Peptides against a protein of PDB entry 2N1D. Designs and how they scored, part 165

Target 1, 169 residues: chain A of PDB entry 2N1D
Amino acid sequence: EVKVKIPEELKPWLVDDWDLITRQKQLFYLPAKKNVDSILEDYANYKKSRGNTDNKEYAVNEVVAGIKEYFNVMLGTQLLYKFERPQYAEILADHPDAPMSQVYGAPHLLRLFVRIGAMLAYTPLDEKSLALLLNYLHDFLKYLAKNSATLFSASDYEVAPPEYHRKAV

## One batch from the design tools (peptide; made by RFdiffusion4, then SolubleMPNN)

Design b1_p29_5_s4 (from b1_p29_5, 15 letters changed)
Fold by OpenDDE base, seed 3:
Structure b1_p29_5_s4 (fold): chain B 169 residues (1-169), chain A 29 residues (1-29)
Amino acid sequence: as target 1 above (169 residues)
Amino acid sequence: SEMEQILEKIRKLTEKVVSVLNDYLEKEK
């Protein structure tokens, strides 16, 4: 399996995220106050502000676009806990053509990086290309870790209403 | 299968990203 290293600072959040939803029966508030699109845009701007060349900006933009599409492809079937499925179904019903990167936020984006390694293991990449991709993914994860205080908060979750509990059984 | 479709999408996306990154490396030389 392709190993995508999650920063140690973010591992406790993954546990908290799981606990909030699975044990405490809460849901991440949707649409996200800060969605995946905005997080990726902030990252791109952050990289550009650090004096990257035009070529580096080009590469960052494409990596951002790639991460966005990874997320949009995987969110519905790979990144949701069972308790979140009714919420997702409601979103699809109301906005069938909306990319999930415009709906979901940082916690679900982080979940992508827990799962993406297994997916990449099935892609026929040479070692050099894989290492290059992983470097950018790890760089982005480092950015998430640096901004974890603003990106990850239990206050972004809310207790699911009784009606939702009935649907989630 | 659904998983195969997802994997295929991931493959295509990955190839695109890697292609761009390689182009970047070539231009930096």
Scores: peptide ipSAE 0.280, ipTM 0.791, DockQ to the pose 0.790
Fold by OpenDDE base, seed 1:
Structure b1_p29_5_s4 (fold): chain B 169 residues (1-169), chain A 29 residues (1-29)
Amino acid sequence: as target 1 above (169 residues)
Amino acid sequence: SEMEQILEKIRKLTEKVVSVLNDYLEKEK
């Protein structure tokens, strides 16, 4: 398996996210006030502001586009807890043409990086290419860690109503 | 299967990203 290292600063949040949904039966508010698209855009702009060359900017943009597509491909089937599945079904009905990167936010984006390593293990990458990709993924994760105070909050969750519990069994 | 389809999509996306990154490395030399 390809190991994607999650920053230590973000590991407690993964536990909190799991607890909020699985134990406390809360749901992340959707559509997200700050969606995955906006987070990735902010990251790209952050990299641009660092005075990078055009070539480096091009590479960053491609990584951002890749992360977005990874998320959109994996969200529905790989990144949701069982309790979240009815909510996802409702989102699909209400927003049939919207990519999930426009609906979901930072917590679900972070979950992607917990799962993506196993997927990458099935991709025939040479050692140098894999190292390069991982460097960019880790750079993005570092960005998430630096901005964790504004990206991750329990206040973005709310208690699911009783009628939701009945269909989430 | 659904999982196989996801893996295939991930593979294609990764190949695209890696190709661009490799091009970047060559240009930075």
Scores: peptide ipSAE 0.284, ipTM 0.794, DockQ to the pose 0.726
Fold by OpenDDE base, seed 5:
Structure b1_p29_5_s4 (fold): chain B 169 residues (1-169), chain A 29 residues (1-29)
Amino acid sequence: as target 1 above (169 residues)
Amino acid sequence: SEMEQILEKIRKLTEKVVSVLNDYLEKEK
């Protein structure tokens, strides 16, 4: 398995996210006020504003595109807690043609990086390419950590209504 | 250049990874 290191600043949030949903029976408000697409776009623009070379900028764009695709493929089956499944079903019914990167936000995006390493292990990649990819993935995670105060908040969650609990059994 | 080649591999990786993920998900069904 390919090791993707989560910044220490974000590890407590993973626990809080799990607690809010699994133990406190809350749901992340959907559609997200700041969705995955927007977060990735902000990151790309941030890198561009720092005066990166064309090659480095291109690499960022490819990584962003990859992260988006990973997220959209994995969200429904790999990134959701059991309690979130009815909400996901409702989202699919209401937005059948919308990619999940336009619906979900930072907490679910962070969950991707807990799982993506195992997926990368199934792809043949030379050491140099893998190192470069991992460097940018870690760079993105560092960006999330630096902006964690604005990206992650318990106020983005809300108590699920009683009728939802009946669906979640 | 070597850098350009690596970037191209990343692009191809993105496509391959999505393909692998889809196969993986289908296999688990």
Scores: peptide ipSAE 0.146, ipTM 0.649, DockQ to the pose 0.036
Fold by OpenDDE base, seed 4:
Formats: sequence, structure tokens, C-alpha cells
Structure b1_p29_5_s4 (fold): chain B 169 residues (1-169), chain A 29 residues (1-29)
Amino acid sequence: as target 1 above (169 residues)
Amino acid sequence: SEMEQILEKIRKLTEKVVSVLNDYLEKEK
């Protein structure tokens, strides 16, 4: 198995996210005020502003594009709790052509990194390539941890209406 | 299956990313 290490600072948030949805029956407000596209753009700009060479810039852009595509592929089928399914269906109906990276935000993006390791285990990669990819994924996670105070908040969730509960059984 | 389709997409994306990253490492030498 490919292990993607989640920073210790972010692990409590994963628990809070789970609790807000499954126990408190809340939903993340959609469309996100700060979507995945925006978060990735901020990361790219951050890396470019830290004195990186031109060579590093194109590599960061590719990693950002990759993470975005990973998220868009996995969100609907791999990253949602059962209670979130009706909300997702509504989003698809209202925005059929929009990538989910433009709709969802930081909490769901973080969930990607909990799941992506298992998927990578089925991908035939040499050890060098895998290590290189993991280094960049961990670098991005480190960025999320550094900015966790602005990216993760319970105030981004809201209580689901009564009619929603009937659909989510 | 749905899982197989996802895995295939992940494989293709990963190969693309690591290809670019490997090129970067070679240029940094």
C-alpha cells in the first residue's frame, strides 16, 4: 500500500468534518466560497513566489493540474459520505458541466488525500517516480496545514433542512 | 466497473504528472 501521510495538524479536522456531517447532520455550504480551484491556484502562486526557478514553476503547475483532476475523478464516487449524496445529486442537476473542483472546497479536497494512496497502489509506478509524486503531494499537504486556520471552519457548514433528511435516508 | 474506470483514470493522470516531474529532476542536475 502507498502511504500518504496526513499532517498531524489536519487529522483533528478530518474528525470534525466527519462529525459535522454524520452526527450533526450538517452540509458543507455549496458552492464553496473558496473552491478547490482557488486553493490550488493559491498554492501554485505561493510556490512561485518563494524564489523557485523556472524549472520548478512548470513542475508545480503540473502537480496542481494533477491534483485537480484526481479530485474531479474521485469526488462523486469516493469522497462523499452517504448523507451528502442528495446534495451532490442536486449539484449535478444544477451544474451538469461544471467540474466539482469549482463547486467543493477544502474539506473535500483533504478527503482526497485520505483515499488517493489506495488508488496509487494499483498504479504500476517505479519507486523513484512514486517517491517523487509523494514528495509533491506531501508538500501540498504541508501547505494546507500551514493555512488550516483560513481553509477549515465549522462555520462553512449549515444544518440541513427537514426535507433533506427524508431524501438522505 | 466503476472502480476499474477510476483506477484507469488515476493511472493515466499519475503517469503524466510523474513524467513531467522526472523531467524537472533531470534539468536540476
Scores: peptide ipSAE 0.282, ipTM 0.792, DockQ to the pose 0.815

Design b1_p29_6_s1 (from b1_p29_6, 12 letters changed)
Fold by OpenDDE base, seed 1:
Structure b1_p29_6_s1 (fold): chain B 169 residues (1-169), chain A 29 residues (1-29)
Amino acid sequence: as target 1 above (169 residues)
Amino acid sequence: SELEEMLKKIKELTEKIVSILKKAEEEEK
């Protein structure tokens, strides 16, 4: 498995996220106040604003586009806890043509980086190529950590109603 | 299978990204 290093600052949040949903039976409010698309856009703009002279803005844009696509491909089948599956079904019914990057937010985006490594292992990359990709992914994770106070909050979750519990596994 | 299809897509996306990143690195050096 390809190792994607999660910043230490964000590891406790992964536990809290799991606890809120699995143990406390809460759901992340959807559609997200700040969705994945917005987070990625902010990151791209952040990189541009740094004003470095390496002229690799287009590379950052490709990474952003890639992360977005990774998320949209993996969200429904790889990133949800069992308790969240009925909510996802409702989202699909309400937003049949919307990419999930426009619906979900930071917590689910962070889960992507917990799971993506296992899938990347099936892509034959040489050491240099893998390191290069991981450097960009880790740079984005650093951005998430830097902005964690505004991106991750238990207040973005709500107690699921009794009707939902009947649907949930 | 669904998993195989997903892995295929991830592979294709990754290869695309890496190719672009490598080009960027070459231009920087």
Scores: peptide ipSAE 0.491, ipTM 0.884, DockQ to the pose 0.704
Fold by OpenDDE base, seed 3:
Structure b1_p29_6_s1 (fold): chain B 169 residues (1-169), chain A 29 residues (1-29)
Amino acid sequence: as target 1 above (169 residues)
Amino acid sequence: SELEEMLKKIKELTEKIVSILKKAEEEEK
């Protein structure tokens, strides 16, 4: 398994996220006020503002595009807790043609990095290539950690109504 | 299977990204 290291600063949030959903029976407010697309865009702009060369800027843009696609591929089947399934079904009904990166936000994006390593293990990569990819992924995670105060908040969750609870149990 | 299809997509995406990143890295040096 490919190990994607989550910054220590973000690990408590993963626990809180799990607790909010699974134990407290809350749902992340959807559509997200700040969706995955916007987060990735902000990251790209942040990297651009750091004075990167054109080559590095191009690379960052490709990483952003890749992360977005990873998310869109994995969200529905890999990143949701059972309690979130009815909500996801509703989202699909309401936004059938919208990529999930336009609907979901930071918490679900962070979950991607918990799961992506296992899938990357099935992609043969040489050591250098893997290290290179991981460096970019870790750089993005560092960005998330740096901005965690604005990206992750329990106030973005809402208590699910009783009728929803019955559907999700 | 569904999982296999997902893995295939991830693989293709990863290979694309890595290819681009390698080029960028080499050009940056």
Scores: peptide ipSAE 0.471, ipTM 0.878, DockQ to the pose 0.753
Fold by OpenDDE base, seed 4:
Structure b1_p29_6_s1 (fold): chain B 169 residues (1-169), chain A 29 residues (1-29)
Amino acid sequence: as target 1 above (169 residues)
Amino acid sequence: SELEEMLKKIKELTEKIVSILKKAEEEEK
């Protein structure tokens, strides 16, 4: 299996995210105040501001586009806890043509990197290609870790209403 | 199956990205 290493700084947040949803029965507020599209855009701009060459800037833009597509493909079936399913169904009904990268935010984006490794294991890549891809993915994760104080907060969650519980469980 | 379709999409996306990254890496040298 392909191993995508999550920065140690972000591992506690994954636990908190899980706890907020599964134990405290809260939901991430949707649509996100800071959606995945904007996070990826900020990352691209950050890399650009670091004075990278045109070639590296081009590569970063393609990685950003790729991460966005990974997220949009995997969100509905791979990244949601059971308690979040009714919320997702409502989003699909209200916004059928909107990509989920415009709806969801940092916590769900981080979950992508917990799951993507298993998917990549079924993609036949040579070792050099895989290492190259992982280097870019890890660089993005490092960015998330550096900005974790502004990207991840329990205040972005809210207690689900009583009627929601009937739908979820 | 749904899983197979997802894996196919991930594969296609990954191959595209890797191809671009390789080109960028070579041009950077």
Scores: peptide ipSAE 0.469, ipTM 0.878, DockQ to the pose 0.789
Fold by OpenDDE base, seed 5:
Structure b1_p29_6_s1 (fold): chain B 169 residues (1-169), chain A 29 residues (1-29)
Amino acid sequence: as target 1 above (169 residues)
Amino acid sequence: SELEEMLKKIKELTEKIVSILKKAEEEEK
């Protein structure tokens, strides 16, 4: 399996995220105040401000686009806890054509990087190519870590109502 | 299967990204 290294600063959040949803029976408020699209856009702009060449800027933009697509492909089937399924179903019903990157936020985006490695293992890549991709992914994760104080907060979650509990069996 | 379809999409996306990254890397030198 391809190992995507999660920054140590973000690992505790993954635990908290899991705890909030699974044990405390809370839900991330949707639509996210800051969705995946905006996070990726901010990252791209951040990279541009670092004085990158046009080629590197283009590469970053493509990585951003790729991460977005990864997320949109994987969110519904790979990134949700069981307790979140009814919420997701409601989102789909209300916004069937909306990309999930416009609905969900940082916590779910971070979950992507926990799962993406296993998916990448099914894509044959030479060592150099894989390393190159991982470097960009890790760079993005580093960005998330640097901005974790504004991106990850338990206050973005809310206790699910009793009616929801009956749906989430 | 749904998983297979997803893996296919991931594969295609990854190959596209890697191709672009490799090109950018070479041109950056």
Scores: peptide ipSAE 0.480, ipTM 0.881, DockQ to the pose 0.731

Design b1_p29_6_s2 (from b1_p29_6, 14 letters changed)
Fold by OpenDDE base, seed 2:
Structure b1_p29_6_s2 (fold): chain B 169 residues (1-169), chain A 29 residues (1-29)
Amino acid sequence: as target 1 above (169 residues)
Amino acid sequence: SEMEEMLKKIRELTEKVVKVLEEYLEKEK
């Protein structure tokens, strides 16, 4: 498996996220107040504001596009806890043509980076290419860590109603 | 299978991203 290092600052959040969903039976409020698309856009703008070259801007935009597509491909089948499945089904029914990057937010985006390494292991990449990709993924994760106070909050979750519990069990 | 299709998509996306990143590195040198 390809190792994607999660910043230490974000590891406690992964535990909290898991606890909120699986133990406390809460759901992340959807559609997200700040969705994956906006987070990625903010990252891209952040990189541009630091005086990067045109070439680097081009590369950042492509990485952002890649992360977005990774997320949209993997969210439904790889990133959700069992308790979240009915919510996802409802989202698909209500917004059949909307990419999930416009619906979900930071917590689910972070889950992507927990799982993406296993997927990359099935993609033939030489050492240089893999290192290059990982550098950008880690750079993005560093950005998430720096902005964790505004991106991750238990207040973005809510207790699932009794009706939902009947669907989820 | 669904998993096979997903892996195929991931490979395609990765190839695209890596290609651009490699081009960037070449231009920076």
Scores: peptide ipSAE 0.286, ipTM 0.801, DockQ to the pose 0.773
Fold by OpenDDE base, seed 3:
Structure b1_p29_6_s2 (fold): chain B 169 residues (1-169), chain A 29 residues (1-29)
Amino acid sequence: as target 1 above (169 residues)
Amino acid sequence: SEMEEMLKKIRELTEKVVKVLEEYLEKEK
């Protein structure tokens, strides 16, 4: 398995996220106030503001596009806890044509990086290619860590109503 | 240039990974 290093600052959040959903029976409020698309856009703009060359900006755009696609492919089946599945079904019904990157936010995006390593293990990547990809992914994760105070908050979750609990059996 | 080669690699990796992800998800169904 390919190891994707999660910044130490974000590891406690992964635990809190799991606890909020699985133990406290809360749900992340959807649609997200700040969705995955906007987070990725902010990242791209941040990299641009650092005075990067046109080529570097283009590389960032490719990474952003890749992360977005990975997220949209994996969200429904790989990134949700069991308790969140009824909510996902409701989102699909209410927003059938919207990509999940426009609905979900930072917590679910972070979960992607916990799972993506196993998927990368199935790709025919040499060491150089893998290192290249990982460098970009880690750079993005570093950005998430730097902005964690504004991206990750328990206040973005809410207690699920009793009727939801019956659906989440 | 070296930068151009890097950009090309990123694009290729993106396409490959997405393809594998889709195949993996199908297999798990």
Scores: peptide ipSAE 0.163, ipTM 0.665, DockQ to the pose 0.080
Fold by OpenDDE base, seed 5:
Structure b1_p29_6_s2 (fold): chain B 169 residues (1-169), chain A 29 residues (1-29)
Amino acid sequence: as target 1 above (169 residues)
Amino acid sequence: SEMEEMLKKIRELTEKVVKVLEEYLEKEK
């Protein structure tokens, strides 16, 4: 399996996220106040502000686009806990044509990087190409870690109402 | 299957991204 290393600073958040949803029966508020699209845009702008060359900027844009598409492909089937399924169904019903990167936020984006490694293991990339991709993914994760105080908060979750519990069985 | 379809999409996306990254490195050299 391809190992995507999660920064140590973000590992506790993954546990908290899991706890909020699975044990505390809370839901991340949707649509996200800061969605995946916005986070990726901020990252791209951050990289561009660091004095990148035209070629480097081009690469960053494509990486951002790639991460976005990874997220949109994997969110519904790979990144949700069971308790979140009714919420997702409601989102799909209300916004059938909206990409999930415009709905979900940082916590679910972080979950992508927990899962993406297993998917990448089935790609026909050689070791050098895979390492190159991983370097950029890790760079983005480093950005998430640096901005974790503003991106990850338990206050973005809310207790699911009783009626939700009844349909989440 | 659903997994096969997802893997296909992931492969296509990955190949696209990696190609760009490789081109960037070559141009920077």
Scores: peptide ipSAE 0.287, ipTM 0.802, DockQ to the pose 0.815
Fold by OpenDDE base, seed 4:
Structure b1_p29_6_s2 (fold): chain B 169 residues (1-169), chain A 29 residues (1-29)
Amino acid sequence: as target 1 above (169 residues)
Amino acid sequence: SEMEEMLKKIRELTEKVVKVLEEYLEKEK
């Protein structure tokens, strides 16, 4: 299995995210006030502002595009807890043509990196190529950790209404 | 299957990204 290392600063948030939804029966507010697209855009701009070469800027843009597509492919089937399924169904009905990277935010994006390693294990990449990809994924995770105080907050969640509980049984 | 389709998409995306990254490293040498 391909190991994607989550920064220690973000591991407590993964626990809090799980607790808010599974134990406290809360939902992340959708559409996200800061969606995955905007987070990735901020990361790209951050990398570009650090005096990078043209080649490095090009690489960052492609990594951002890749992460976005990873998220859009995996969100619906791999990244949601059972309690979130009715919410997802409603989002699909209301926004049938919108990519989920425009709807969901930082907590779900972080969940991607918990799951992506298992998927990468099935790719026919050689060790050198895989290491190269992992370096960039870890660089992005480092960015999330650095900005965790702004990106992750329990105030972005809300108690699910009674009618939602009836759908989630 | 749904899983097979997902894995196919992940492979295609991964190969595209890695190709660009490898080109970057080659140009930086």
Scores: peptide ipSAE 0.288, ipTM 0.802, DockQ to the pose 0.799

Design b1_p29_6_s3 (from b1_p29_6, 15 letters changed)
Fold by OpenDDE base, seed 1:
Structure b1_p29_6_s3 (fold): chain B 169 residues (1-169), chain A 29 residues (1-29)
Amino acid sequence: as target 1 above (169 residues)
Amino acid sequence: DELKEMLEKIEKLTKKIVEILKKAEEKEK
């Protein structure tokens, strides 16, 4: 398995996210007030404002596009807790043509980086190429950690109604 | 089956990204 290092600042949030949904039976409010697309756009603009070269800016944009695609491919089958599956089904019915990066937000995006390592292990990459990719992914994670106070909040969750509990395990 | 398809998509996407990153790395030198 490819090891993707999660910043220490974000690890407590992963526990809180799990607790809110699995133990407290809450759901992240959808569609997200700040969706994955917006977060990635902010990151790209942040990198641009740092005075990077055109080549590095291009690379960042491609990484952003890649992260978005990773998310959209993996969200439905890899990133949801069991309790969230009825909500996801409802989202698909209400927004059949919308990419999930326009619906979900920071907590689910962070979950991607917990899961992506196992998927990347099946991609044959030389050590230098893998290190290069991981450097960019870790840089993005560092950005999430730096902005964690505004991106991650329990107030973005709400208690699921009784009728939802009947649908979920 | 579905997992294999997902893995193939991830692999294809990853290789594309890496190629672009490698080109950028060379130009930065």
Scores: peptide ipSAE 0.490, ipTM 0.890, DockQ to the pose 0.759
Fold by OpenDDE base, seed 4:
Structure b1_p29_6_s3 (fold): chain B 169 residues (1-169), chain A 29 residues (1-29)
Amino acid sequence: as target 1 above (169 residues)
Amino acid sequence: DELKEMLEKIEKLTKKIVEILKKAEEKEK
């Protein structure tokens, strides 16, 4: 098993996110005001501004691209609650060629890191390689924690309309 | 199988990333 450690600062948000959707029957506003692509771009620029070497800058850019692809692969089948399924179906119908990293935002991106460990467990990697990857993933999570006040807010959610409830479980 | 396909994509992507990260790590020494 691969353990991806979520910063303690972000764990309460995971609970709030779950509560907003499953108990309060709200939906994250889509398309996101700040989508996953934008968050990852900000992270890359942040790392660049910290005076990293060219080699590390290159590595960060590749990690950003990788996280984006992880998200786009996993969002539809692994990261959504049941209540969000009709919304996702509507997004696919309206934007069939758009990557989900351009539609969804920080809460769903954070969910990726809750699930990715189980998926990585099926990838044969030596311990050194796995540790190296995890170091970069944890560094990104640290960035999310530092910027949690601007990235995560209940105001990004809205009450689902009555007709939506009929579509959802 | 959808899950199998997803796992294969993740594996391929992960190996690519790790290769790049390892090269970068060596150059930092």
Scores: peptide ipSAE 0.505, ipTM 0.896, DockQ to the pose 0.788
Fold by OpenDDE base, seed 3:
Structure b1_p29_6_s3 (fold): chain B 169 residues (1-169), chain A 29 residues (1-29)
Amino acid sequence: as target 1 above (169 residues)
Amino acid sequence: DELKEMLEKIEKLTKKIVEILKKAEEKEK
């Protein structure tokens, strides 16, 4: 398996995220106040402000686009806890044409990086190519860690209504 | 096979990204 290293600063959040959903029966508020698209855009702008060359900036933009696509491909089937399934179904019904990167936010985006490694293992890449990709992914994760105080908060979750519990069984 | 389809999408996307990154890296040298 391809290992995508999650920054230590974010690992506790993964546990909290899981706890909020699975144990406390809360749901991340959707549509997200700050969706995945916005997070990725902020990252791209951040990298741009660091004085990157045009080539480097272009590469970052492509990575951003790639991460977005990874997320949109994997969200529905790979990144949701069981308790979140009814919510997802409702989102699909209400916004059938909206990419999930415009609906979900930082917690689910972080979950992507927990799962993406297993998927990448099935993609034939030479070691140099894989390392290059991982470097960019890790750089983005470092950005998430740096901004974790604003991106990850339990206040973005809310207690699911009673009727939701019944259909989430 | 849902998983197979997903893996194919990811593979295609990954290869695309890698190619772009490789080109960018070479230009930075």
Scores: peptide ipSAE 0.513, ipTM 0.898, DockQ to the pose 0.763
Fold by OpenDDE base, seed 5:
Structure b1_p29_6_s3 (fold): chain B 169 residues (1-169), chain A 29 residues (1-29)
Amino acid sequence: as target 1 above (169 residues)
Amino acid sequence: DELKEMLEKIEKLTKKIVEILKKAEEKEK
């Protein structure tokens, strides 16, 4: 298995996220106030402002594009809790042509990194290549950790209405 | 199989990214 290390600062949030949805029966408000696209854009701009070379800037941009695509591919089937399924169905109905990176936000993006390792395990890569990829992914996670106070908040969740509970049976 | 299709997408994407990252790394040396 490919191990993607989640920063210790973000691990408590994963627990809170899980608790909010599965135990407290809340839903992340969609569409997100700050969606995955914007988070990735901010990261890219952050890296650019650090005075990186053109080569590193290009690499970061490709990683951003890759993370976005990973998210869009995996969100629907790999990143949602059971309780979130009806909400996802509604999103698909209302926004059939929109990538999920434009709908969902930081919490679900973080979930990607919990799951992506298992998927990468099926991609044949030499150790050096895998380490290189992981270095970039970990750098992004470090960015999320540094900005966790503004990216992750329980106030972005809301109590699901009774009608929703009936759908989530 | 849905999972198989997803894995194929992930694999293709990953290989593309890695190739770009490797080239970038070499240029930085």
Scores: peptide ipSAE 0.501, ipTM 0.894, DockQ to the pose 0.758

